Peptides against a protein of PDB entry 4N7V. Designs and how they scored, part 57

Target 1, 222 residues: chain A of PDB entry 4N7V
Amino acid sequence: TLRSITSPLVAHRLKPIRQKTKKAVVSILDSEEVCVELVKEYASQEYVKEVLQISSDGNTITIYYPNGGRGFPLADRPPSPTDNISRYSFDNLPEKYWRKYQYASRFVQLVRSKSPKITYFTRYAKCILMENSPGADFEVWFYDGVKIHKTEDFIQVIEKTGKSYTLKSESEVNSLKEEIKMYMDHANEGHRICLALESIISEEERKTRSAPFFPIIIGRKP

## One batch from the design tools (peptide; made by RFdiffusion4, then SolubleMPNN)

Design b2_p15_4_s3 (from b2_p15_4, 7 letters changed)
Fold by OpenDDE base, seed 3:
Structure b2_p15_4_s3 (fold): chain B 222 residues (1-222), chain A 15 residues (1-15)
Amino acid sequence: as target 1 above (222 residues)
Amino acid sequence: SFAKELEELTDEYLK
């Protein structure tokens, strides 16, 4: 099943974007729907041959083939749906579209990893918890120039000198210079606080059933 | 960069 490969994508709270690649144009619309335009080139002109439009919660997939499958010239926005539109639920999506759905999902994950959910200013740094899940990216920009970027897979450190390195194991983290460990300790504390706040705010959001509380900014730069 | 990462995803999924 598709569900065994990926979960429904979640595009809520993401800002509109349109990004062109060689074979596709991907968008997050104002409606927070995700659009994948499959592009083919003919005689130095790019045409949209197929469009997948996915709901913000990932559960509804609308597929259409512009201009009766002949394709529509690539423009600054997705082409309008034609009369021959297919609509599927996530669990009823034909297998031939699964890879394209995965592509859309990975695109959304990438955008989420770069979208602030919580911005927290400490005495020493700007901390940012991103929207991706599980294991949201966490960035710390120290005012003195040090940067720490935590992901589920690694920790990247940029020192004042511009020296950059990536840590992929706890042993590597433990081998850091004492000065860098102090930055890491501060980053970890900021991370803990952001996660705690995320939990509390998400619970209140669930209870109130109101507009989303995120993204939020806590504190101010000194 | 975002653009490069997305291009890599495109190449991976849309062969």
Scores: peptide ipSAE 0.692, ipTM 0.971, DockQ to the pose 0.905
Fold by OpenDDE base, seed 2:
Structure b2_p15_4_s3 (fold): chain B 222 residues (1-222), chain A 15 residues (1-15)
Amino acid sequence: as target 1 above (222 residues)
Amino acid sequence: SFAKELEELTDEYLK
């Protein structure tokens, strides 16, 4: 099943975006729907041959073929869904579309990994917890130029000199120079605080059933 | 960059 290889994508709270690649144009619409336009080139013109439009909760997939399948010239927005429209639920999506759905899902995850959920200003750094899951990305931009990027898989460090390296184990973290350890300690503290705040705020959001509380900004740059 | 990562993702899924 599709569910065995991916969960429904979640595009809530994401800002609208339209990004072109060689083979596709992907969008998050104002409605928070996700759109995948499959592009083909013919006679030096790009045409949209197939469109997948996925609901913000990932559960509904609308597929259509512009201009009766002949394709529609690539424009600044997806073509209107008027020709050869099919609507599927996530669990009823034909297998031939699973890879394209996975693409859309991975696109959304990529956007989420770069979308601030919590911005927290400390005395020394701007800390940002991102929207992706599980294990949201966490970035720390120290005011003196040091940068730390934590993901589920690694920690990237950029030193003042511009020297960059990636840490993939606790042993490597423990082997850092003392100066860098101080930055890492601060980053870890900021991360802990952001996670704690996320939990508290999410709980309040659940209780009040109000408009989304995220994204939020805590503190200000000194 | 975002654009580069997305291009790589596109190449991976849309062969």
Scores: peptide ipSAE 0.690, ipTM 0.971, DockQ to the pose 0.913
Fold by OpenDDE base, seed 5:
Structure b2_p15_4_s3 (fold): chain B 222 residues (1-222), chain A 15 residues (1-15)
Amino acid sequence: as target 1 above (222 residues)
Amino acid sequence: SFAKELEELTDEYLK
């Protein structure tokens, strides 16, 4: 099943964007729907041959072939759907579209990994917890120029000198210079706080059933 | 960059 490969994508709270690649244009719409435009080149013109429009919760997939499958010239927005539109639920999506859905999902994950959910200013750094899940990316921008980027898979450190390296194990973290460990300690503290705040805020959001509380900014730059 | 990462995803999924 598709569900065994990926979960429904979640595009809630994401800002609209449109990004062109060689073979596709991907978008987050104002409606928070995700759009994948499959692009082909013909006679030095790019055409949208197929469009997948996915609901913000990932559960509904609308597929259409612009201009009766002839393609529609690539524009600044997805082409309008034609009369021949197929609509599927996530669990009923034909297997031939699974890879394209995965692409859309990975795109959304990428966007989410770069979308601030919580911004927390400490005395020493700007901390940012991102929207992606599980294991949201966490960035710490120290005011002195040091940067730490934590993902589920690694920790990237950029030192004042511009030296950059990636840590993939706790042993590597433990082998850091004492000076860098201080930054890491602060980053970890900020991360803990952001996660705690996320939990608290999410719970309050659930209770109030109000508009989204996120993204949120806590504190200010000193 | 975002553009580069997305291009890599495109190449991976849309062969």
Scores: peptide ipSAE 0.694, ipTM 0.971, DockQ to the pose 0.893
Fold by OpenDDE base, seed 1:
Structure b2_p15_4_s3 (fold): chain B 222 residues (1-222), chain A 15 residues (1-15)
Amino acid sequence: as target 1 above (222 residues)
Amino acid sequence: SFAKELEELTDEYLK
C-alpha cells in the first residue's frame, strides 16, 4: 500500500511557493494545497501534461490532464482543472501515481526543513527550529560567523575561517576541538529550549483550539 | 541550495 511507504503529506502553515525543475513545477498554493505539474518540452515550448493537486492534509488527490491531454503551455500558475478530473483519497490512489505522490511528499518535507517554526535569539546566536518531522532541522547562526546545522542524519559545522565539515556520529562530535565544543554546547542548549517550547506551545494550541501559534519568534538580536 | 536539492528529488522520483 501507499501508506506502507509514505504517510500523507502535511502542508499546513507553509508559505506559497512555486519552483520549476526540468521535469516538473511544484507549488504550494495560497490554500496550502500542493500542486505537481508534470512538464514536457515540445518544439522548444514547455507544456503541462499532467497535474496532481493534493490537499493540505495529503488525504485528497485531484488529478487532471490539461487541454484533453494535449497539454497546456507552462504559465506562472497551475492550469485550472478541466471537466475530466479524477479525485482519489490517499488510500485509494492508483499505484501508477504513487511515485508522483512520493515526490510531492518529499518536496513538502524539503520545504518544511527550510521553514522556521521557532526562531530563538540567544546572547550569542540566532537559533531556528524548522517545521519538518520527525527530527526537525535545527540551525544556529552565531553572531561571530560560526554556523551549526543539525538534521536527523548529521551535523554540519561552518567555522569562522569558512572551514566546513559534517559529523555523522557521536564519536566524531566527541572528537571536536574544545573551542568548537563550546559552540556545540550552546547549539544543543538552544535546541533543547526550542523543543521544550514547541511542546508547551503545541499543547496550549491544542487546548485553546485557536488559530495556529506557529511560527513564533522568541527574544531578539542583542 | 533548495533548487539543487529539489532537482535531485525530481531526478530521483520522476525518471
Scores: peptide ipSAE 0.694, ipTM 0.971, DockQ to the pose 0.849

Design b2_p15_4_s4 (from b2_p15_4, 6 letters changed)
Fold by OpenDDE base, seed 2:
Structure b2_p15_4_s4 (fold): chain B 222 residues (1-222), chain A 15 residues (1-15)
Amino acid sequence: as target 1 above (222 residues)
Amino acid sequence: DFAEELEELTDEYLK
């Protein structure tokens, strides 16, 4: 099943964007729907041959083929659906579209990994917890130029000198110089606080069923 | 950057 490969994408709270690649144009619309336009080149002109429009909660997929599959000239927005429109639920999506849905999902995850959910200013750094899941990215920008980027898979460190390296195990973290350990300790504390705040705020959102509280900014730049 | 990462995803999924 598709569900065994990926969960429904979630585009809530994401800002509208439109990004062109060689083979596709991907968008997050004002409605928070996700659009994948599959692009083909013919006679030095780009045409949209197929469109997947996915609801913000990932559960509804609308697929259509502009001009009966002949394609529509690439423009500044997705073409309007006119021909061969199909609407599917996530669990009823034909297997032939699963790879394209995965693409859309990975696109959304990429956007989420770069979208601040919580910004927290400490005495020494700007900390940012991102929107992606599971294991949201966490960035720490120290005011002296040191940067730490934590993902579920690794920790990247950029030192004042510009030296950069990636840590993939606890043993590597423990082998850091004492000066760098101090930065890591601060980053970890900021991370803990952001996760705690995320939990508290999410619980309040659940209770009140009000408008989203995220993204939030805590503190101010000194 | 974002554009490069997205291009890599495109190459991976839309062959």
Scores: peptide ipSAE 0.670, ipTM 0.969, DockQ to the pose 0.892
Fold by OpenDDE base, seed 1:
Structure b2_p15_4_s4 (fold): chain B 222 residues (1-222), chain A 15 residues (1-15)
Amino acid sequence: as target 1 above (222 residues)
Amino acid sequence: DFAEELEELTDEYLK
């Protein structure tokens, strides 16, 4: 099943975006719907041959083939759905579209990993917890030029000199130079605080059932 | 880079 491969994508609170690649154009609309436009080139012109439009909660997929399948010239927005559209639920999506849905899901995950949920200014750094889950990305921009990027899979360090390296295990973290450990300690503390605040604020959102509180900014740059 | 990461995803899923 599709569900055994991926969960429904979640595009709530994401800002509109449109990004072109070699084979597709992907978008998040003002409605928070996600669009995948499959692009083909013919006679030096790009055409949209197929569109997947996915609801913000990932549970509804609308598929259509612009201009009766002949394709529509690539424009600054997805082409409007035609009269010949197919609408599927997540669990009823034909297998031939699963890879394209996964693509849309990974796109949304990528956007979420770059979308600030909590921005926290400390005495030494700007800390940012992102929207992706599980294991949200966490970035620390120290005012002296050091940068630390934490993901579920790795920690990337960029030193003041521009030297960059990636840590993939706790043993590698423990083998860091003492001066770098100080930055890591501060980053970890900022991360802990952001996670704690996320939990508290999310609980208040649940209780009040009001508009989303996120994204939020805590503190000020010195 | 967002554009590069997305291009890699495109190559992975839309071969």
Scores: peptide ipSAE 0.674, ipTM 0.969, DockQ to the pose 0.858
Fold by OpenDDE base, seed 5:
Structure b2_p15_4_s4 (fold): chain B 222 residues (1-222), chain A 15 residues (1-15)
Amino acid sequence: as target 1 above (222 residues)
Amino acid sequence: DFAEELEELTDEYLK
């Protein structure tokens, strides 16, 4: 099943964007729906041959083939649905579209990994917890120029000198120079605080059932 | 960057 491969994508709270690649244009709309436009080139003109429009909660997929499958010239927005529209639920999506859905999901994950959920200013750094899950990305921008980027898979460090390296294991983290360890300790503390705040705020959001509290900014830049 | 990462995803999923 598709569900065994991926969960429904979630595009809530994401800002609208449109990004072109060689074979596709992907968008997050004002409605927070996700669009995948499959692009083909004919006579030096790009055409949208197929569109997947996915609801913000990932549960509804609308698929259409512009201009009866002949394609519609690529524009600055997805083409409007035409006469031949198919609508599927996530669990009823034909297998032939699974890879494209996965693509959309990974796109959303990528966007979420770069979308601030919590921005926290400390005395020494700007900390940002991103929207992706599980294991949200966490970035720390120290005011002195050091940068730390934590993901579920690795930690990237950029030192003042511009030296950059990636840590993929606890042993590598433990082998850090003391000066870098200080930055890492601060980053970890900021990360812990952001996660704690995320939990607390999310719980309050659930209780009040009000408008989304995120994204949120905490503290002031010194 | 974002564009490069997305291009890689495109190549991976939309061959």
Scores: peptide ipSAE 0.673, ipTM 0.969, DockQ to the pose 0.873
Fold by OpenDDE base, seed 3:
Structure b2_p15_4_s4 (fold): chain B 222 residues (1-222), chain A 15 residues (1-15)
Amino acid sequence: as target 1 above (222 residues)
Amino acid sequence: DFAEELEELTDEYLK
């Protein structure tokens, strides 16, 4: 099943974007829907041959083939759907579209990893918890120039000297210089606080059933 | 870079 490969994508709270690649144009619309435009080139002109439009919660996929499958010239926005439109639920999506859905999902995850959910200013740093999940990216920009970027897979450190390195194991973290460990400790504390606040705010959001509370900014740069 | 990362994803999934 598709569900065994990926979960429904979640594009909630993401800002609109349109990004062209060699083979596709991907967009997040004002409606927070996700569009994948599959592009082919003929005689130095690019045409949109297929469009997947996915709902913000990932559960509904609308597929259409512009201009009766002949393709529509690439423009600054997705082409309008034709009369030949197919609509699928996530669990009923034909297998031939699974790779394309997975592509859309990975695109959304990439955007989410770069979209602030919580910005937290401490005495020493600007901390940012991103929207991706599980294991949201967490960035710490110390005012003195040190940067720490935590992902589910690694920790990247950029020192004041500009020296950069990546840590992928606890042993490597334990081998850090004591001065760097102090930055790491602060980063970890900021991370803990952001995660705690995320939990609390999400719970209140659930209770109130109001508009999204995120993104939020806590504190101010000193 | 976002554009480069996305291009890599495109090559991975849409080739």
Scores: peptide ipSAE 0.672, ipTM 0.969, DockQ to the pose 0.874

Design b2_p15_5_s1 (from b2_p15_5, 5 letters changed)
Fold by OpenDDE base, seed 2:
Structure b2_p15_5_s1 (fold): chain B 222 residues (1-222), chain A 15 residues (1-15)
Amino acid sequence: as target 1 above (222 residues)
Amino acid sequence: DLEEELKKLHEEYFS
């Protein structure tokens, strides 16, 4: 099943973006829908031959072929659906479209990993918890130039000198120089606080059912 | 950055 290889994408709260390559254009629209446009070139003109439009919650996929499959000239936005329109739920998506859906999902996850959910300013650093899941990326930009980037899989450290390295185990973290441990301790504290705030705010959003609270900024740069 | 990562992702699926 499609569910065995990917989960429904989640594009809520993401800013609009349009990324063009030679063979495809992928977009997050103002509506937070995700569009994949498959592009072909004929006589030095680019045409959109196929469009996958995915709802913001990833559960509905609309597929259409502009101009009866002849293609529509590439523009600054996806062409409107006119011909060969099919609508599928996530669990009913034909297998021939699974790879393209997976692409869209990975695209969204990548964008989410670069989209701030919580920005928290401490005395020493700017901390940012990102939108991706599970295990959201967490970045700490110390005002003195040190940077720590935490992901689900690793921790990257950039020191004042520009020296960069990656830590993949607890033993490696424990073997850090004392000076670096101080930065790591601060980063971990900021991370803990951001996760706690995320939980509290998410619960409040659930209760109020109002406009989203995220993204949020806590504090200001000293 | 995001642009570089997106480029790599596109190349993986559409090269």
Scores: peptide ipSAE 0.395, ipTM 0.925, DockQ to the pose 0.825
Fold by OpenDDE base, seed 5:
Structure b2_p15_5_s1 (fold): chain B 222 residues (1-222), chain A 15 residues (1-15)
Amino acid sequence: as target 1 above (222 residues)
Amino acid sequence: DLEEELKKLHEEYFS
């Protein structure tokens, strides 16, 4: 099943974006829906031949073939669904569309990893917890130029000198210079605080059933 | 950054 290989994408709170590549254009709309436009070139003109429009919660997929399958000229937004529209639930999506859905999902995850959920200013750094899950990316921009980027898979460090390296194990982290460990300690503290705030705010959001509380900014740059 | 990673992702799914 599709569910066995991917989860429904989640595009809530993401800003609109449109990214074009050679064979596809992927968009997050104002409605927070996600569109994958499959593009074909004909006579030096690009046409959208197929569109997958995915709901913000990833559970509904609308597939249509513009202009009766002949294609619609590529524009600054997806073409309107007018011809040959099919609607599927996530669990009923035909296998032929799974790869395209996976692409959309991976794109959304990428965007989420670059989308601030919590920005926290400390005395020494700007800390940013991103929207992706599980294991949201966490970035720390120290005011002196040091940068630490934490993901579920690695930690990237950029030192004052511009030297950059990636850590993929705890042993490597433990082998860091003492000076760098201080930065790491601060980063970890900021990370813990952001995670705690995320939990508290999410709970309040659930209780009040109000508009989304995220993204938020905590503190101010010194 | 995002564009570069998207390019890699695109090649993975559409090449």
Scores: peptide ipSAE 0.398, ipTM 0.924, DockQ to the pose 0.839
Fold by OpenDDE base, seed 3:
Structure b2_p15_5_s1 (fold): chain B 222 residues (1-222), chain A 15 residues (1-15)
Amino acid sequence: as target 1 above (222 residues)
Amino acid sequence: DLEEELKKLHEEYFS
């Protein structure tokens, strides 16, 4: 099943973006829908031959072939759907589209990993919790030049000297110099606070059923 | 950067 290889993408709160390559254009629209346009070139003109339009919650996929499959000239936005439209739920998506959906999902996750959800200024650093899940990326930019980037898979450290390295185990973390451990401790505290705030704010958001509270900024740069 | 990562992702799926 599609669910066995990916979860429904989540594009909520993401800013619009349009990225072009030779064979495809992927977009996050103002509506927070995700569009994958498959591009072919004929006589030095690019045409959109196929469009996958995915809802912001990833559960609905609309597929259409512009201009009866002949293609529509590539423009600054996806072509509008016509009458020959297929609409699928996530669990009913034909297998032939699974790879393209997976691409869209990974694209969205990448964008989410670079999209601030919570920005928290401490006395020593700017902390940023990103939108990706599970295990959101967490970045700490210390005002003295040290940087720590935490992901689900690793921790990257950039020291004052510019020395950069990646930690992938607790053993490596425990082997850090005492000076770096101090930065790590601060980063971890900031991370804990951001996660706590995320939980509290999300709960209030659920209760109020209002517009999204995120992204949010806590504190200010000293 | 995001741009480079997106480019790599595109190549992975459309090459």
Scores: peptide ipSAE 0.404, ipTM 0.927, DockQ to the pose 0.773
Fold by OpenDDE base, seed 4:
Structure b2_p15_5_s1 (fold): chain B 222 residues (1-222), chain A 15 residues (1-15)
Amino acid sequence: as target 1 above (222 residues)
Amino acid sequence: DLEEELKKLHEEYFS
C-alpha cells in the first residue's frame, strides 16, 4: 500500500513556493495545496502533461491531463483543471502515481524542515524548531558563531572555526570535547523547551479552534 | 541549502 511507504503529506502553514526542474515543477499554492506538474519539452517549448494536485492534508489527490493530454504551456502557475479530472483519496491512489506522490511528500517534508514553527531566543542562541515530522529539525544558532543542527538522523556541529562534523550516535556525542558539550547541552535544553511549548500551544490551538498559532517567536535577540 | 536538496530529490525521482 501507499501508506506502507509514505504518510499523507501535510502542507499546512507552509508558504507558497514554486520549484522548477527539468522534468517537473512542484509548488505549494496559496491554498496550501501541493501541485506536481510533469513537464515535457516539445519543439523547444515546455508543456505540462500531467498534474497532481494534492490537498493540504495530503488525503485528496486530484489528477488531470491538460488539454486532453496534449499538454499546456508551462507558466508561472499550474494550469487549471478541466473536466477530465480524477480524484482519489490517499488510500485509493492508483499505484502508477505512488512515486509521484512520494516525491511530493518528500518535497513537502524538505520544505517543512526549513520552515520555522517555533523560534526561541535564549541568552546565547537563536533556536528554531521546524515544521517537519516526525522528529522535527532543530537548529541552534549561537550568537558567537557556533551552529548545531539536529535532525532525526544526525546532529551537525559547526564550530567557531568553521570546522564542521556530523554525529550519528550517542557515543559520538559523548565523545565531544567539553567545550562543545556545553553548546550541546544548551541546544538540548532549548530543544526541550520548544517541544514543551509546541505541545502546550498545540493543545490550546485544538481547544480554541481558531487560526493557527504557529509559527511563533518567543523572546528576542539580546 | 534548500535548492540543492530539492535538486537532489528531483534527480532521485526523475533521472
Scores: peptide ipSAE 0.406, ipTM 0.926, DockQ to the pose 0.778

Design b2_p15_5_s2 (from b2_p15_5, 5 letters changed)
Fold by OpenDDE base, seed 2:
Structure b2_p15_5_s2 (fold): chain B 222 residues (1-222), chain A 15 residues (1-15)
Amino acid sequence: as target 1 above (222 residues)
Amino acid sequence: DLEKELAELHEEYFS
């Protein structure tokens, strides 16, 4: 099943973006829908031959072939769905489209990993919890130049000297120099606080059913 | 760099 290889994408709260390559254009629209345009070149003109339009919650996929399958000239936005329109739920998406959906999902996940959800300023650093899940990325930019980037898979450290390295186990973290451990301790505390705030704010959103509270900024740079 | 990573992702699926 499609669900065995990917979860429905979630594009809520993401800013509009349009990324073009030779063979495809992927967009997050103002509506927070995601569009994948498949592009072909003919006589030095680019045409959109196929479009996958995915709802913001990833559960509905609309597929259409512009201009009766002949293609529509590539523009600054996806062509309107007018010809040969099919609508599928996530669980009913034909297998032939699974790879393209997976691409869209990974695109959204990547964008989410770069999209601030919570920005928290401490005395020593700017901390940022990102939108991706599970295990959101967490970045700490110390005002003295040290940077720590935490993902679900690793911790990257950039020291004042510009020296960079990646930690993948607890033993490696424990072997750090004492000075670096101090930065790590601060980063971990900031991370804990951001996760706690995320939980509290999300619960309030659920209760009030109001407009999204995120992204949020806590404090300010000293 | 988001643009770089997006380009790599595109290459993976559309090369």
Scores: peptide ipSAE 0.291, ipTM 0.896, DockQ to the pose 0.855
Fold by OpenDDE base, seed 3:
Structure b2_p15_5_s2 (fold): chain B 222 residues (1-222), chain A 15 residues (1-15)
Amino acid sequence: as target 1 above (222 residues)
Amino acid sequence: DLEKELAELHEEYFS
């Protein structure tokens, strides 16, 4: 099943973006829908042959072939769907489209990992919790130049000297120099606070049924 | 940064 390969993508709160390559254009629209345009070149003109438009919650996929499959000239936005449109739920998406959906999902996840959800200024650092999930990326930019980047898979440290390294196990974290451990401790505290705030704010958002509260900024740079 | 990573992702799926 598609679900065994990926979960429905989540594009909520993401800013619009359009990324063009030789064979495809991927976009997040103002509506927070995701579009994958498959591009072919004929006589030095690029044409959109196929479009996958995915809802912001990833559960609905609309597929159409512009201009009866002949293709529509590539423009600054996806071509509008006209006739012969197919609409699928996530669980009913034909297998032939699974790889393209997976691409869209990974694209969105990458964008989410670079999209601030909570920015928190401490006495020593700017902390940023990103939108990706589970295990959102967490970045700490210390004002003295040290940087710590936490992901679900690793922790990257950049020291004042510019020396950088990646930690992938607890043993490696435990082997850090004492001075670096102090930065790590602060980063972890900031991370804990951001996660706590995320939970509290999300709950209030649910109760109020209002527009999204995120992204937010907590505190001010000293 | 992001654009480079996105380009690499594109290449992975559409090469």
Scores: peptide ipSAE 0.303, ipTM 0.900, DockQ to the pose 0.883
Fold by OpenDDE base, seed 4:
Structure b2_p15_5_s2 (fold): chain B 222 residues (1-222), chain A 15 residues (1-15)
Amino acid sequence: as target 1 above (222 residues)
Amino acid sequence: DLEKELAELHEEYFS
């Protein structure tokens, strides 16, 4: 099943973006829907042959073929759906579209990993918890120039000198120089706080059913 | 860099 290889994408709170490559254009729209436009070049003109329009919650996929499959000239936005629109739920998406959905999902996850959900200013650093899940990216920009970037898979450290290295295990973290451990400790504390606040704020958001509370900024740069 | 990572992602799926 598609679910066995990916989860429904979630594009809520993401800013609009449009990324073009040779064979595709992927967009997050103002509506927070995600569009994958499959592009083909013909006679030195790019045409959109196929469009996957995915709802912001990833659960509905609308597929259409502009101009009856002849394609629509590539523009600054996806072509509007017209006739012969196919609409699928996530679990009913035909297998032939799975890879394209996976692409959209990966794209959204990447954007989410760069989209601040919580910005938290400490005495020593600007901490940012990102939107991606599970295991949201967490960045710490120390005011003295040190940077720590935590992902689900690794921790990257950039020291004042510009020296950069990646840690992939607890053992490697434990082997850090003492001075770097201090930064790591601070980063971890900021991370803990952001996660706690995320939980609390999300719960309040659920209760109030109001407009999104995120992104949120906590504190101010000293 | 988002653009770089996006380019890599595009290459992965559409090369």
Scores: peptide ipSAE 0.309, ipTM 0.901, DockQ to the pose 0.804
Fold by OpenDDE base, seed 5:
Structure b2_p15_5_s2 (fold): chain B 222 residues (1-222), chain A 15 residues (1-15)
Amino acid sequence: as target 1 above (222 residues)
Amino acid sequence: DLEKELAELHEEYFS
């Protein structure tokens, strides 16, 4: 099943974006829907031959073939669905579209990993918890130039000297120089605080059912 | 950064 290889994408709170590549254009719309446009070139003109439009919660996929399959000239936005529209739920999506859905999902996850959910200014650093899940990326930009980037899979450190390295195990983290450990300790504390605030704010958001509280900025740059 | 990663992602799925 599709669910065995990916979860429904979640594009809520993401800013609109349009990224063109050789064979596809992927977009997040103002509606927070995600569109994958499959592009073919004919006589030096690019045409959109197929469009997958995915709802913001990833559960509904609308597929259409512009201009009766002949294609529609590539523009600054996806072509409007007019003819031969198919609508699927996530669990009923034909297998032939799974790879394209996976692409959309991976794209969204990548964008989410670069989208601030919580920005927290400390005395020493700008901390940013991103939107991706599970295991949201967490970036710490120290005012002195040190940077720490935490992901679910690794921790990247950029030192003042410009030296960069990646840590993939706890043993490697424990082998860090003491001066770097101080930065790591601060980063971890900021991370803990952001996660705690995320939980509290999300709960209040659920209770009030108001407009989204995120993204938020906490504190101010010294 | 994002563009580079997107290009790599595209190559993975559409090469």
Scores: peptide ipSAE 0.301, ipTM 0.898, DockQ to the pose 0.851

